Peptides against a protein of PDB entry 5YCA. Designs and how they scored, part 54

Target 1, 132 residues: chain A of PDB entry 5YCA
Amino acid sequence: RSLPAERNPLYKDDTLDHTPLIPKCRAQVIEFPDGPATFVRLKCTNPESKVPHFLMRMAKDSSISATSMFRSAFPKATQEEEDLEMRWIRDNLNPIEDKRVAGLWVPPADALALAKDYSMTPFINALLEASS

## One batch from the design tools (peptide; made by RFdiffusion4, then SolubleMPNN)

Design b2_p12_3_s1 (from b2_p12_3 with P1M T4S)
Fold by OpenDDE base, seed 1:
Structure b2_p12_3_s1 (fold): chain B 132 residues (1-132), chain A 12 residues (1-12)
Amino acid sequence: as target 1 above (132 residues)
Amino acid sequence: MPMSLEELEAAP
């Protein structure tokens, strides 16, 4: 597969210690028709554009939004590039489609695999370790 | 209809 050429400069160093990011995560309860669900979110701001994206974890099963990861990592990606990556994820990982929220959500192991590909391992580690 | 990711991110 081919990932977009330009990556969010926030993720220039995949080797950074993730622990300082843990307290930056926030748990939130979202009300859905079938009841509340808790998400943990981490605000990730592109240091150049100043545009934030939120990495998202479902608190209950630790599923991570792969779509949000991609959009954060590749801010200039086209819809075609996103679609291509999402298809790759469907074919190669174990995503779920939750009826409550859009996008592909992947289990922690898959999220970490994507994080490696997107150079955002510290952020996903922090998101996974944060309390809910 | 599922909540969009944009809406989820915007939620307080």
Scores: peptide ipSAE 0.550, ipTM 0.924, DockQ to the pose 0.938
Fold by OpenDDE base, seed 3:
Structure b2_p12_3_s1 (fold): chain B 132 residues (1-132), chain A 12 residues (1-12)
Amino acid sequence: as target 1 above (132 residues)
Amino acid sequence: MPMSLEELEAAP
């Protein structure tokens, strides 16, 4: 597959220590029609544009929003490029589509695989290790 | 109707 050419400069170095990012994560309880659910979120700000995106984890099963990862990693991607990547994820990984929240959500192992592809391993490691 | 990712990010 082909990923968008321009990546968020926040992710220029995939080898950085992730531990300083852990305390930057925040847990939140969201009320849904069928009851509350806890999410862990990490604010990721593009150092050039200053535009933030939140990486998201479901606390209960540690599923990570692949859609949010993609949008953070590739802020100039077209909708067509996003759709292409989401189809690749459906075909090659193990995503779920939750009835409560939009986008594709993937288990931790798949999230780490995507993190390698998107050069954002420290951020996903921190998100997975954060308390909920 | 699921909550959009934008709405989830905007939640307090």
Scores: peptide ipSAE 0.546, ipTM 0.923, DockQ to the pose 0.949
Fold by OpenDDE base, seed 5:
Structure b2_p12_3_s1 (fold): chain B 132 residues (1-132), chain A 12 residues (1-12)
Amino acid sequence: as target 1 above (132 residues)
Amino acid sequence: MPMSLEELEAAP
């Protein structure tokens, strides 16, 4: 597959220690019609544009928003490029579509596979290890 | 309708 050419410079080094990012994660409880659900979020700010995105984890089953990962990694991607990647994820990984929240959500192993492709490994490791 | 990712990010 073809990923967008320009990547968020925040993710220039995939080998950095993830542990300093763990305390930067925050848990939040969101009320839905069928009851409350806890999400863990990590604010990721592009050092050049200063535009933030939030990486998101469902606390209970550790599903990660692949859509949010893509949008953070590739801030200049077109909608067509996003759609292409989401189709690839559907065809090659094990995403879920939750009734409560939009986007594709993937289990931890798939999230780490995507993180390698997007050069986001430290950030996804931190998000997965953070308490809820 | 599911909550959008934008709404989820904006939630308190």
Scores: peptide ipSAE 0.546, ipTM 0.923, DockQ to the pose 0.951
Fold by OpenDDE base, seed 4:
Structure b2_p12_3_s1 (fold): chain B 132 residues (1-132), chain A 12 residues (1-12)
Amino acid sequence: as target 1 above (132 residues)
Amino acid sequence: MPMSLEELEAAP
């Protein structure tokens, strides 16, 4: 597949130690019609544009928002590029569409596979290890 | 309707 040409410079080094990012994660309880659910989020600020995006994990099953990963990694991507990547994820990984929240959510192993492709491994490892 | 990712990010 073809990923967008410009990647968030925050992710220039995929080999960094993830542990300093763990305490930067925050848990939040969101009320839904069928009850509360806890999410863990990590604020990721593009050092060039200063625009933040949040990486998201469902606390209960550790599903990660692939959509948020893509948007953070490729802030200048078009909607068409996002749609193409989401289709690739559907065809090649094991995403879940949750009725409560939008986007594609993938299990930890799939999230780490995407993280390698997007050069986000430290951030996804931190998000997965953070407390909820 | 499901909560958008933008709404989720904006939630307190």
Scores: peptide ipSAE 0.549, ipTM 0.924, DockQ to the pose 0.954

Design b2_p12_3_s2 (from b2_p12_3, 4 letters changed)
Fold by OpenDDE base, seed 5:
Structure b2_p12_3_s2 (fold): chain B 132 residues (1-132), chain A 12 residues (1-12)
Amino acid sequence: as target 1 above (132 residues)
Amino acid sequence: APLSLDELEAAP
């Protein structure tokens, strides 16, 4: 696969300590037709453009939104590039389709694999360790 | 319809 050429400069260093990011995560309860569900979110702001994206985790099973990861990592990616990556994820990882929320969600191990590819490891580690 | 990621991110 080919990832987009331009990456969010927020993720220039994949080796940073993740622990300071843990308390920056926030839990939110969303009401769905079949009942409430809790998500954990981490606000990630592009230091150059100042455009924020939120990384998202389902609290219950720790699934991470791969779609949100991709959109944060590659802010100038086309829809075609996103679709290509999502297809790659479907073919190579273990994504989950949830009726309540859009996008592809992946288990923690897969999220960390993607994080390595996207240079987002500290952020995903923090998101996974945050309380809900 | 499922909640979009944009809507999920916008939720308080």
Scores: peptide ipSAE 0.503, ipTM 0.915, DockQ to the pose 0.933
Fold by OpenDDE base, seed 2:
Structure b2_p12_3_s2 (fold): chain B 132 residues (1-132), chain A 12 residues (1-12)
Amino acid sequence: as target 1 above (132 residues)
Amino acid sequence: APLSLDELEAAP
């Protein structure tokens, strides 16, 4: 597959220690029609544009929003590029579609595989290790 | 309807 050419400079170094990012994560409870659900979020700000994106984890099963990962990693990607990547994820990984929230959500192992491809491993490790 | 990612990020 082909990923977008321009990547968020926040993710220039995939080898950084993730532990300082853990306390930056925040848990939030969202009320849905069928009851509350907790999400863990990590604010990721592009150091050049200063535009933030939030990486998202479902607290209960540790599913990670692949869509949010992609949008953070490739902030100038087109909708077509996003659609192509999401199709690849559907065909090659194990995503879930939760009726409560939009986007593709993937289990931790798949999230880490994507993180390697997007050069954002420290951020996903931190998000997965944060308490809820 | 499912909550959009933008709405999820904006939620308190």
Scores: peptide ipSAE 0.501, ipTM 0.914, DockQ to the pose 0.949
Fold by OpenDDE base, seed 3:
Structure b2_p12_3_s2 (fold): chain B 132 residues (1-132), chain A 12 residues (1-12)
Amino acid sequence: as target 1 above (132 residues)
Amino acid sequence: APLSLDELEAAP
């Protein structure tokens, strides 16, 4: 597959210590028709454009929003590029489509595989280790 | 309808 050419400069170094990012994560409880669910989120701001995105984890099963990862990593990606990557994820990984929330959500191992591809491993490690 | 990612990020 071909990923977008320009990557968020926030992710220039995939070898950073993730520990300082853990306390920056925040838990939130969202009410759905069939009951509440907790999510953990990490605010990631592009240091050049100053545009933030939130990386999202379902607290209960640690599923990570692959869609949020892609949108944060590739700020200038086209809709066609996103669609292509989401198709690749469906074909090669183990995503779920939760009825309560949009996008593709992947288990921790798949999230870390994507994180390596997108050069955002420290951020996903922090998100996975954060308390809920 | 499912909550959009934008709505999820905006939720308190």
Scores: peptide ipSAE 0.501, ipTM 0.914, DockQ to the pose 0.942
Fold by OpenDDE base, seed 1:
Structure b2_p12_3_s2 (fold): chain B 132 residues (1-132), chain A 12 residues (1-12)
Amino acid sequence: as target 1 above (132 residues)
Amino acid sequence: APLSLDELEAAP
């Protein structure tokens, strides 16, 4: 598959220690029609554009929003490029489409696989290790 | 309708 050409400079180094990012994560409870659900989020700000995106984890099963990962990693991606990647994820990983929230959500192992592809491993590790 | 990612990010 082909990923977008330009990546968020925040993710220039995939080898950084993730532990300093853990306390930057925040848990939030969202009320849905069928009850509350807790999400953990990590604010990721593009150091050049100063535009933030939030990486999102469902606290209960540690599913990570692949869509949020992609949008954070590739800020100049087109909708078509996103659609292509989401299709690839559907075909090659184990995504979940939750009725409560939009986008594709993937289990931790898949999230880490994507993180490697997107060069954002420290951020996903931190998100997964954060308390909820 | 599912909560959009933008809405999820905007939630407190």
Scores: peptide ipSAE 0.501, ipTM 0.914, DockQ to the pose 0.944

Design b2_p12_3_s3 (from b2_p12_3 with P1S P2A T4S)
Fold by OpenDDE base, seed 2:
Structure b2_p12_3_s3 (fold): chain B 132 residues (1-132), chain A 12 residues (1-12)
Amino acid sequence: as target 1 above (132 residues)
Amino acid sequence: SAMSLEELEAAP
């Protein structure tokens, strides 16, 4: 597959220690029609544009929003590029579609595989290790 | 209907 050419400079070094990012994560309870659910979120700000994105984890099963990962990693990607990547994820990984929230959500192992491809491993490790 | 990712990120 082909990923977008321009990547968020926040993710220039995939080898950084993730532990300083853990306390930056925040848990929040969201009320849905069928009841509350807890999410863990990590604010990721592009150091050049200063535009933030939030990486998201479902606390209960540790599913990670692949869509949010992609949008953070490739902030100038087109909708077509996003659609192509989401199709690849459907065909090659194990995503879930939760009726409560939009986007593709993937289990931890798949999230880490994507993180390697997007050069954002420290951020996903931190998000997965944060308490809820 | 499902909550959008933008709404989820903006939620308090």
Scores: peptide ipSAE 0.525, ipTM 0.920, DockQ to the pose 0.964
Fold by OpenDDE base, seed 3:
Structure b2_p12_3_s3 (fold): chain B 132 residues (1-132), chain A 12 residues (1-12)
Amino acid sequence: as target 1 above (132 residues)
Amino acid sequence: SAMSLEELEAAP
């Protein structure tokens, strides 16, 4: 597959220590028609554009939003590029489509595989280790 | 219907 050419400069170094990011994560309870669910989120701001995105984890099963990862990593990606990557994820990983929330959500191992591809491993490690 | 990612990020 071909990923977008320009990546968020926030993710220039995939080898950073993730532990300082853990306390920056925040848990939130969201009310859905069938009951509440807890999410853990990490605010990631592009240091050049100053545009933030939130990386999202379902607290219960540690599923991570692959869609949010992609949008944060590739701020200038086209819709066609996103669609292509989401198709690749469907074909090669183990995503779920939760009825309550949009996008593709992947288990921790798949999230870490994507994180390596997107150069955002410290951020995903922190998100996975944060308390809920 | 399902909550959008934008709505999820904006939720308190």
Scores: peptide ipSAE 0.525, ipTM 0.920, DockQ to the pose 0.942
Fold by OpenDDE base, seed 1:
Structure b2_p12_3_s3 (fold): chain B 132 residues (1-132), chain A 12 residues (1-12)
Amino acid sequence: as target 1 above (132 residues)
Amino acid sequence: SAMSLEELEAAP
């Protein structure tokens, strides 16, 4: 597959220690029609554009929003590029489409695989290790 | 109707 050419400079170094990011994560309870659900989120700000995106984890099963990962990693991606990647994820990983929230959500192992592809491993490790 | 990612990110 082909990923977008330009990546968020926040993710220039995939080898950084993730532990300083853990306390930057925040848990939040979201009310849905069928009841509350806890999410853990990590604010990721593009150091050049100053535009933030939030990486999101469902606390209960540790599913990570692949869509949010992609949008954070590739801020100039077209909708077509996103659609192609989401299709690839559907075909090659184990995504979940939750009734409550949009986008594709993937289990931790898949999230880490994507993180490697997107050069954002420290951020996903921190998100997964954060308390809820 | 599912909550959009934008709404989820904006939630307090």
Scores: peptide ipSAE 0.526, ipTM 0.920, DockQ to the pose 0.959
Fold by OpenDDE base, seed 5:
Structure b2_p12_3_s3 (fold): chain B 132 residues (1-132), chain A 12 residues (1-12)
Amino acid sequence: as target 1 above (132 residues)
Amino acid sequence: SAMSLEELEAAP
């Protein structure tokens, strides 16, 4: 697969200590037709454009939104590039579909694999360790 | 219908 050429400069260093990011995560309860569900979110702001994206984790099973990861990592990606990556994830990882929320969600191990590819390891580690 | 990612990320 081919990832987009331009990456969010927030993720220039994949080796940083993740622990300072843990307290920046926030748990939120979202009301759905069949009842409430808790998500953990981490606000990630592009230091150049100042545009924020939120990385998202389902609190209950620790699934991470791969779509949100991609959109944060590659802010100038086309829809076609996103579709291509999501297809790759379906073919190579273990994504889940949830009736309540859109996008592809992946288990922790897969999220960390993607994080390595997107240079987001500290952020995903923090998101996974945060309390809900 | 499922909540969009944009809506989820924008939720307070």
Scores: peptide ipSAE 0.528, ipTM 0.921, DockQ to the pose 0.896

Design b2_p12_3_s4 (from b2_p12_3 with P1A P2A E6D)
Fold by OpenDDE base, seed 5:
Structure b2_p12_3_s4 (fold): chain B 132 residues (1-132), chain A 12 residues (1-12)
Amino acid sequence: as target 1 above (132 residues)
Amino acid sequence: AAMTLDELEAAP
């Protein structure tokens, strides 16, 4: 597959210590028609554009929003590029589609695989380790 | 309808 050419400069180094990011994560309870669900989110701000994106984890099963990862990693990606990557994820990983929230959500192992591809490993490690 | 990611980000 072909990933977008320009990546968020926030993710220039995939080898950084993730532990300082853990306390920056925040849990939130969202009420849905069938009941509440807890999400953990990490605010990731592009140091050049100053545009933030939130990386999202479902607290219960630790599913990570692959869509949010992609949008954070590739801020100038087109919708077509996103659709192409989401198709690749469907074909090669183990995503779930939750009726309550949009986008593709992947289990922790898949999230870490994507994180390696997107150079986001410290951020995904922190998100996975944060309390809920 | 499912909550959008933007809505999820905006939720308190």
Scores: peptide ipSAE 0.494, ipTM 0.910, DockQ to the pose 0.953
Fold by OpenDDE base, seed 3:
Structure b2_p12_3_s4 (fold): chain B 132 residues (1-132), chain A 12 residues (1-12)
Amino acid sequence: as target 1 above (132 residues)
Amino acid sequence: AAMTLDELEAAP
């Protein structure tokens, strides 16, 4: 597969200690027609453009939004590039499509595999370890 | 309909 050429400079170093990011995560309860669900979110701001994105985890099963990871990692990606990557994820990983929320959501092991590819391992480790 | 990612990020 071909990932976008330009990556968010926030993710320049994949080897950083993730533990300082853990307390920056926040839990939120969202009301859906079939009941409430808790999500854990981590605000990630591009240091050059100042545009924020939230990385998202479903608290119950620790599924991570792959779509939000991609959009944060590749700020100048085209829709075609996103579609290509989402297709690759469907073909090579184990995503779910939850009826309550949009995008592809992947289990922790898959999220960490993507994090390595996108150079955002510390952020995903923090998101997975945060309390809900 | 499913909540969009933008709506999820904007939720309280």
Scores: peptide ipSAE 0.493, ipTM 0.910, DockQ to the pose 0.964
Fold by OpenDDE base, seed 2:
Structure b2_p12_3_s4 (fold): chain B 132 residues (1-132), chain A 12 residues (1-12)
Amino acid sequence: as target 1 above (132 residues)
Amino acid sequence: AAMTLDELEAAP
């Protein structure tokens, strides 16, 4: 696979301590037709463009939105590049498709594998460790 | 219909 050329400068250093990010996460209850579900989210702001994205975790099973990870890491990616990466994830990882929310969601181990590829490890570790 | 990621991020 080929990842987009430009990456969000927020993720320039994959080795940073993740613990300061944990208290920045927020739990949120969302009402769906079949009942409520809790999500944990972490606001990630591009330090150059000042454009924020939220990294998202389903509280119950700790699934992480791979789509949100990709969009945050590669803010200038084309739709074709996103589609290519999502196809790769389907073929190589263990994503789930939840009927309530869009995008590909992956289990924690897969999220951390993607985080390594996208240089987002501290942020995903924090998101996974945050309380719900 | 499934909630979009943008809607999820914007939800209160």
Scores: peptide ipSAE 0.496, ipTM 0.911, DockQ to the pose 0.975
Fold by OpenDDE base, seed 1:
Structure b2_p12_3_s4 (fold): chain B 132 residues (1-132), chain A 12 residues (1-12)
Amino acid sequence: as target 1 above (132 residues)
Amino acid sequence: AAMTLDELEAAP
C-alpha cells in the first residue's frame, strides 16, 4: 500500500518516551441510544498548522480508532487516500465497525501495528495505558 | 445514526 506523502510533524520521532503523554489523556462518557460508553482521548496538535485531532480509544475493549489515527497522521490526505487505507485495514487487520460511532476501530495489537506505520507509537502506547 | 468522529471529538 501507499500512504500519503506528507505526515504530521508531530510524529517525526517514533522512539520518544510515551509516559509523559499518559496524563494528557482524558476519559469521557458518551451517551448513546443504547446506553453510555466511555472513551479515552488524546489531543494531538499539529505543531505547524496548530490543528488538533483526538486519538480515540473505547475504554471497554481498548479498540482504537484507526480513522482518527490516519487523519491525525496525514493531515493533507484526500478522501480517496483515506478510503484506500481503510480498505487495506479491512483486508489485512481485524477492525470492527461499531454501530454507535463512525470509522474503523482496531484492537490494541493492530493499533500498534498502524502506529508503527504512521510513526505514532508513543501516542498509541500512552492512549492504551491511560486510565478510564 | 452513528456518531461521526467529528462529533465524538467535539463531545464534552
Scores: peptide ipSAE 0.495, ipTM 0.910, DockQ to the pose 0.966

Design b2_p12_4_s1 (from b2_p12_4 with S1A T4S V11I)
Fold by OpenDDE base, seed 2:
Structure b2_p12_4_s1 (fold): chain B 132 residues (1-132), chain A 12 residues (1-12)
Amino acid sequence: as target 1 above (132 residues)
Amino acid sequence: APMSLEELEAIP
C-alpha cells in the first residue's frame, strides 16, 4: 500500500516516552439509542497548523478508531487515499464496524501495528493504558 | 444511522 506523502509533524518521533500522554486522555460516557458507552479520547494538535484531532478508544473492548488515526497522521490525505488504506485494513487486519459509531475500529494489537506504520506508537500506547 | 467520527469528536 501507499501511504500519503505528508505526515503530521506531531508524529515525527515514534520512540518518545508515552507516559506523559496518559493523564491527557479523557473518558466520557456517550448516550446511544441502545444505551450508554464509554470512550477514551486523546487530543492531538498538529504543531504547525494548530488543528486538533481526537484519537478514540472504546473503553469496553479497547477498540481504537483506525479512521481517526489515519486522519490525524495524514491531515492532507485525499478521500481516495483514505479509502485505499481502509480497504487495506479490512484485507489485512481485524477491524470491526460498530453500529453506533462510524469508521473502522481495530483491536489493540492492530492499532499498534498501524501506529508503527503511522509513527504514532507513543500516542496509541497512552490511549490504551489510560483509565476509563 | 451511526454517529459520524466528526460528531463523536465534537462532543465536549
Scores: peptide ipSAE 0.619, ipTM 0.940, DockQ to the pose 0.938
Fold by OpenDDE base, seed 5:
Structure b2_p12_4_s1 (fold): chain B 132 residues (1-132), chain A 12 residues (1-12)
Amino acid sequence: as target 1 above (132 residues)
Amino acid sequence: APMSLEELEAIP
């Protein structure tokens, strides 16, 4: 597959220690029609544009928003590029489509595979290890 | 309808 050419400079080094990012994660309870659900979020700010995106984890089953990962990693991606990647994820990984929240959500192993492709490994490790 | 990612991110 072809990923967008320009990547968020926040993710320039995939080998950095993730532990300093853990306390930056925040858990929040959100009320839905079928009851409350806890999400863990990590604010990721592009150091050049200063535009933030939030990486998101469902606390209960540790599913990660692949859509949010893509949007954070590739801030200049077109909708067509996003659609192409989401199709690839459907065909090659194990995403779920949740009735409560939009986008594709993937289990931890798939999230880490994507993180390697997007150079986001420290951030996904931190998000997965954060308390809820 | 599910909550959009934009709405989810907008929650303080």
Scores: peptide ipSAE 0.617, ipTM 0.940, DockQ to the pose 0.929
Fold by OpenDDE base, seed 4:
Structure b2_p12_4_s1 (fold): chain B 132 residues (1-132), chain A 12 residues (1-12)
Amino acid sequence: as target 1 above (132 residues)
Amino acid sequence: APMSLEELEAIP
């Protein structure tokens, strides 16, 4: 597949130690019609544009928002590029569409596979290890 | 309808 040409410079080094990012994650309980659910979020600020995006994990099953990963990694991507990547994820990984929240959510193994492709491994490892 | 990602991220 073809990923967008410009990547968030925050993710220039995929080999960094993830542990310093763990305490930067925040858990929050969100009320939905069918009851509360806890999410863990990590604020990721593009050092060039200063625009933040949030990486998201469902605390209960550790599902990660692939859509948020893509948007953070490729802030200048078009909607068409996002749609193409989401289709690739559907065809090649194991995403879930949750009834409560939008986007594609993938299990930890799939999230780490995407993280390798997007050069986000430290951030996804931290998000997965954070307390909820 | 599901909560949008933008709405989810906007929660303080």
Scores: peptide ipSAE 0.618, ipTM 0.940, DockQ to the pose 0.935
Fold by OpenDDE base, seed 1:
Structure b2_p12_4_s1 (fold): chain B 132 residues (1-132), chain A 12 residues (1-12)
Amino acid sequence: as target 1 above (132 residues)
Amino acid sequence: APMSLEELEAIP
């Protein structure tokens, strides 16, 4: 597969310690038609554009939004590039499509695999370790 | 319909 050429400079160093990011995560209860669900979110601001994206975890099963990861990592990606990556994820990982929230959501192991590809391992580790 | 990611992110 081919990932977009330009990556969010926030993720320039995949080797950084993730622990300082843990307290930056926030848990919140969101109400859906079938009941409340808790999400953990981490605000990730592109240091150049100043545009934030939120990395998202479903607290209960620790599913991570792969779509949000991609959008954060590749801020200038086209829809075609996103679609290509989402297809790759469907074919190679174990995503779910939740009825409550859009996008592909992947289990922790898959999220970490993507994080390596996107150079955002510290952020995903923090998101996974944060309390809910 | 599921909540969009944009909508999810917009929740304060």
Scores: peptide ipSAE 0.617, ipTM 0.940, DockQ to the pose 0.933

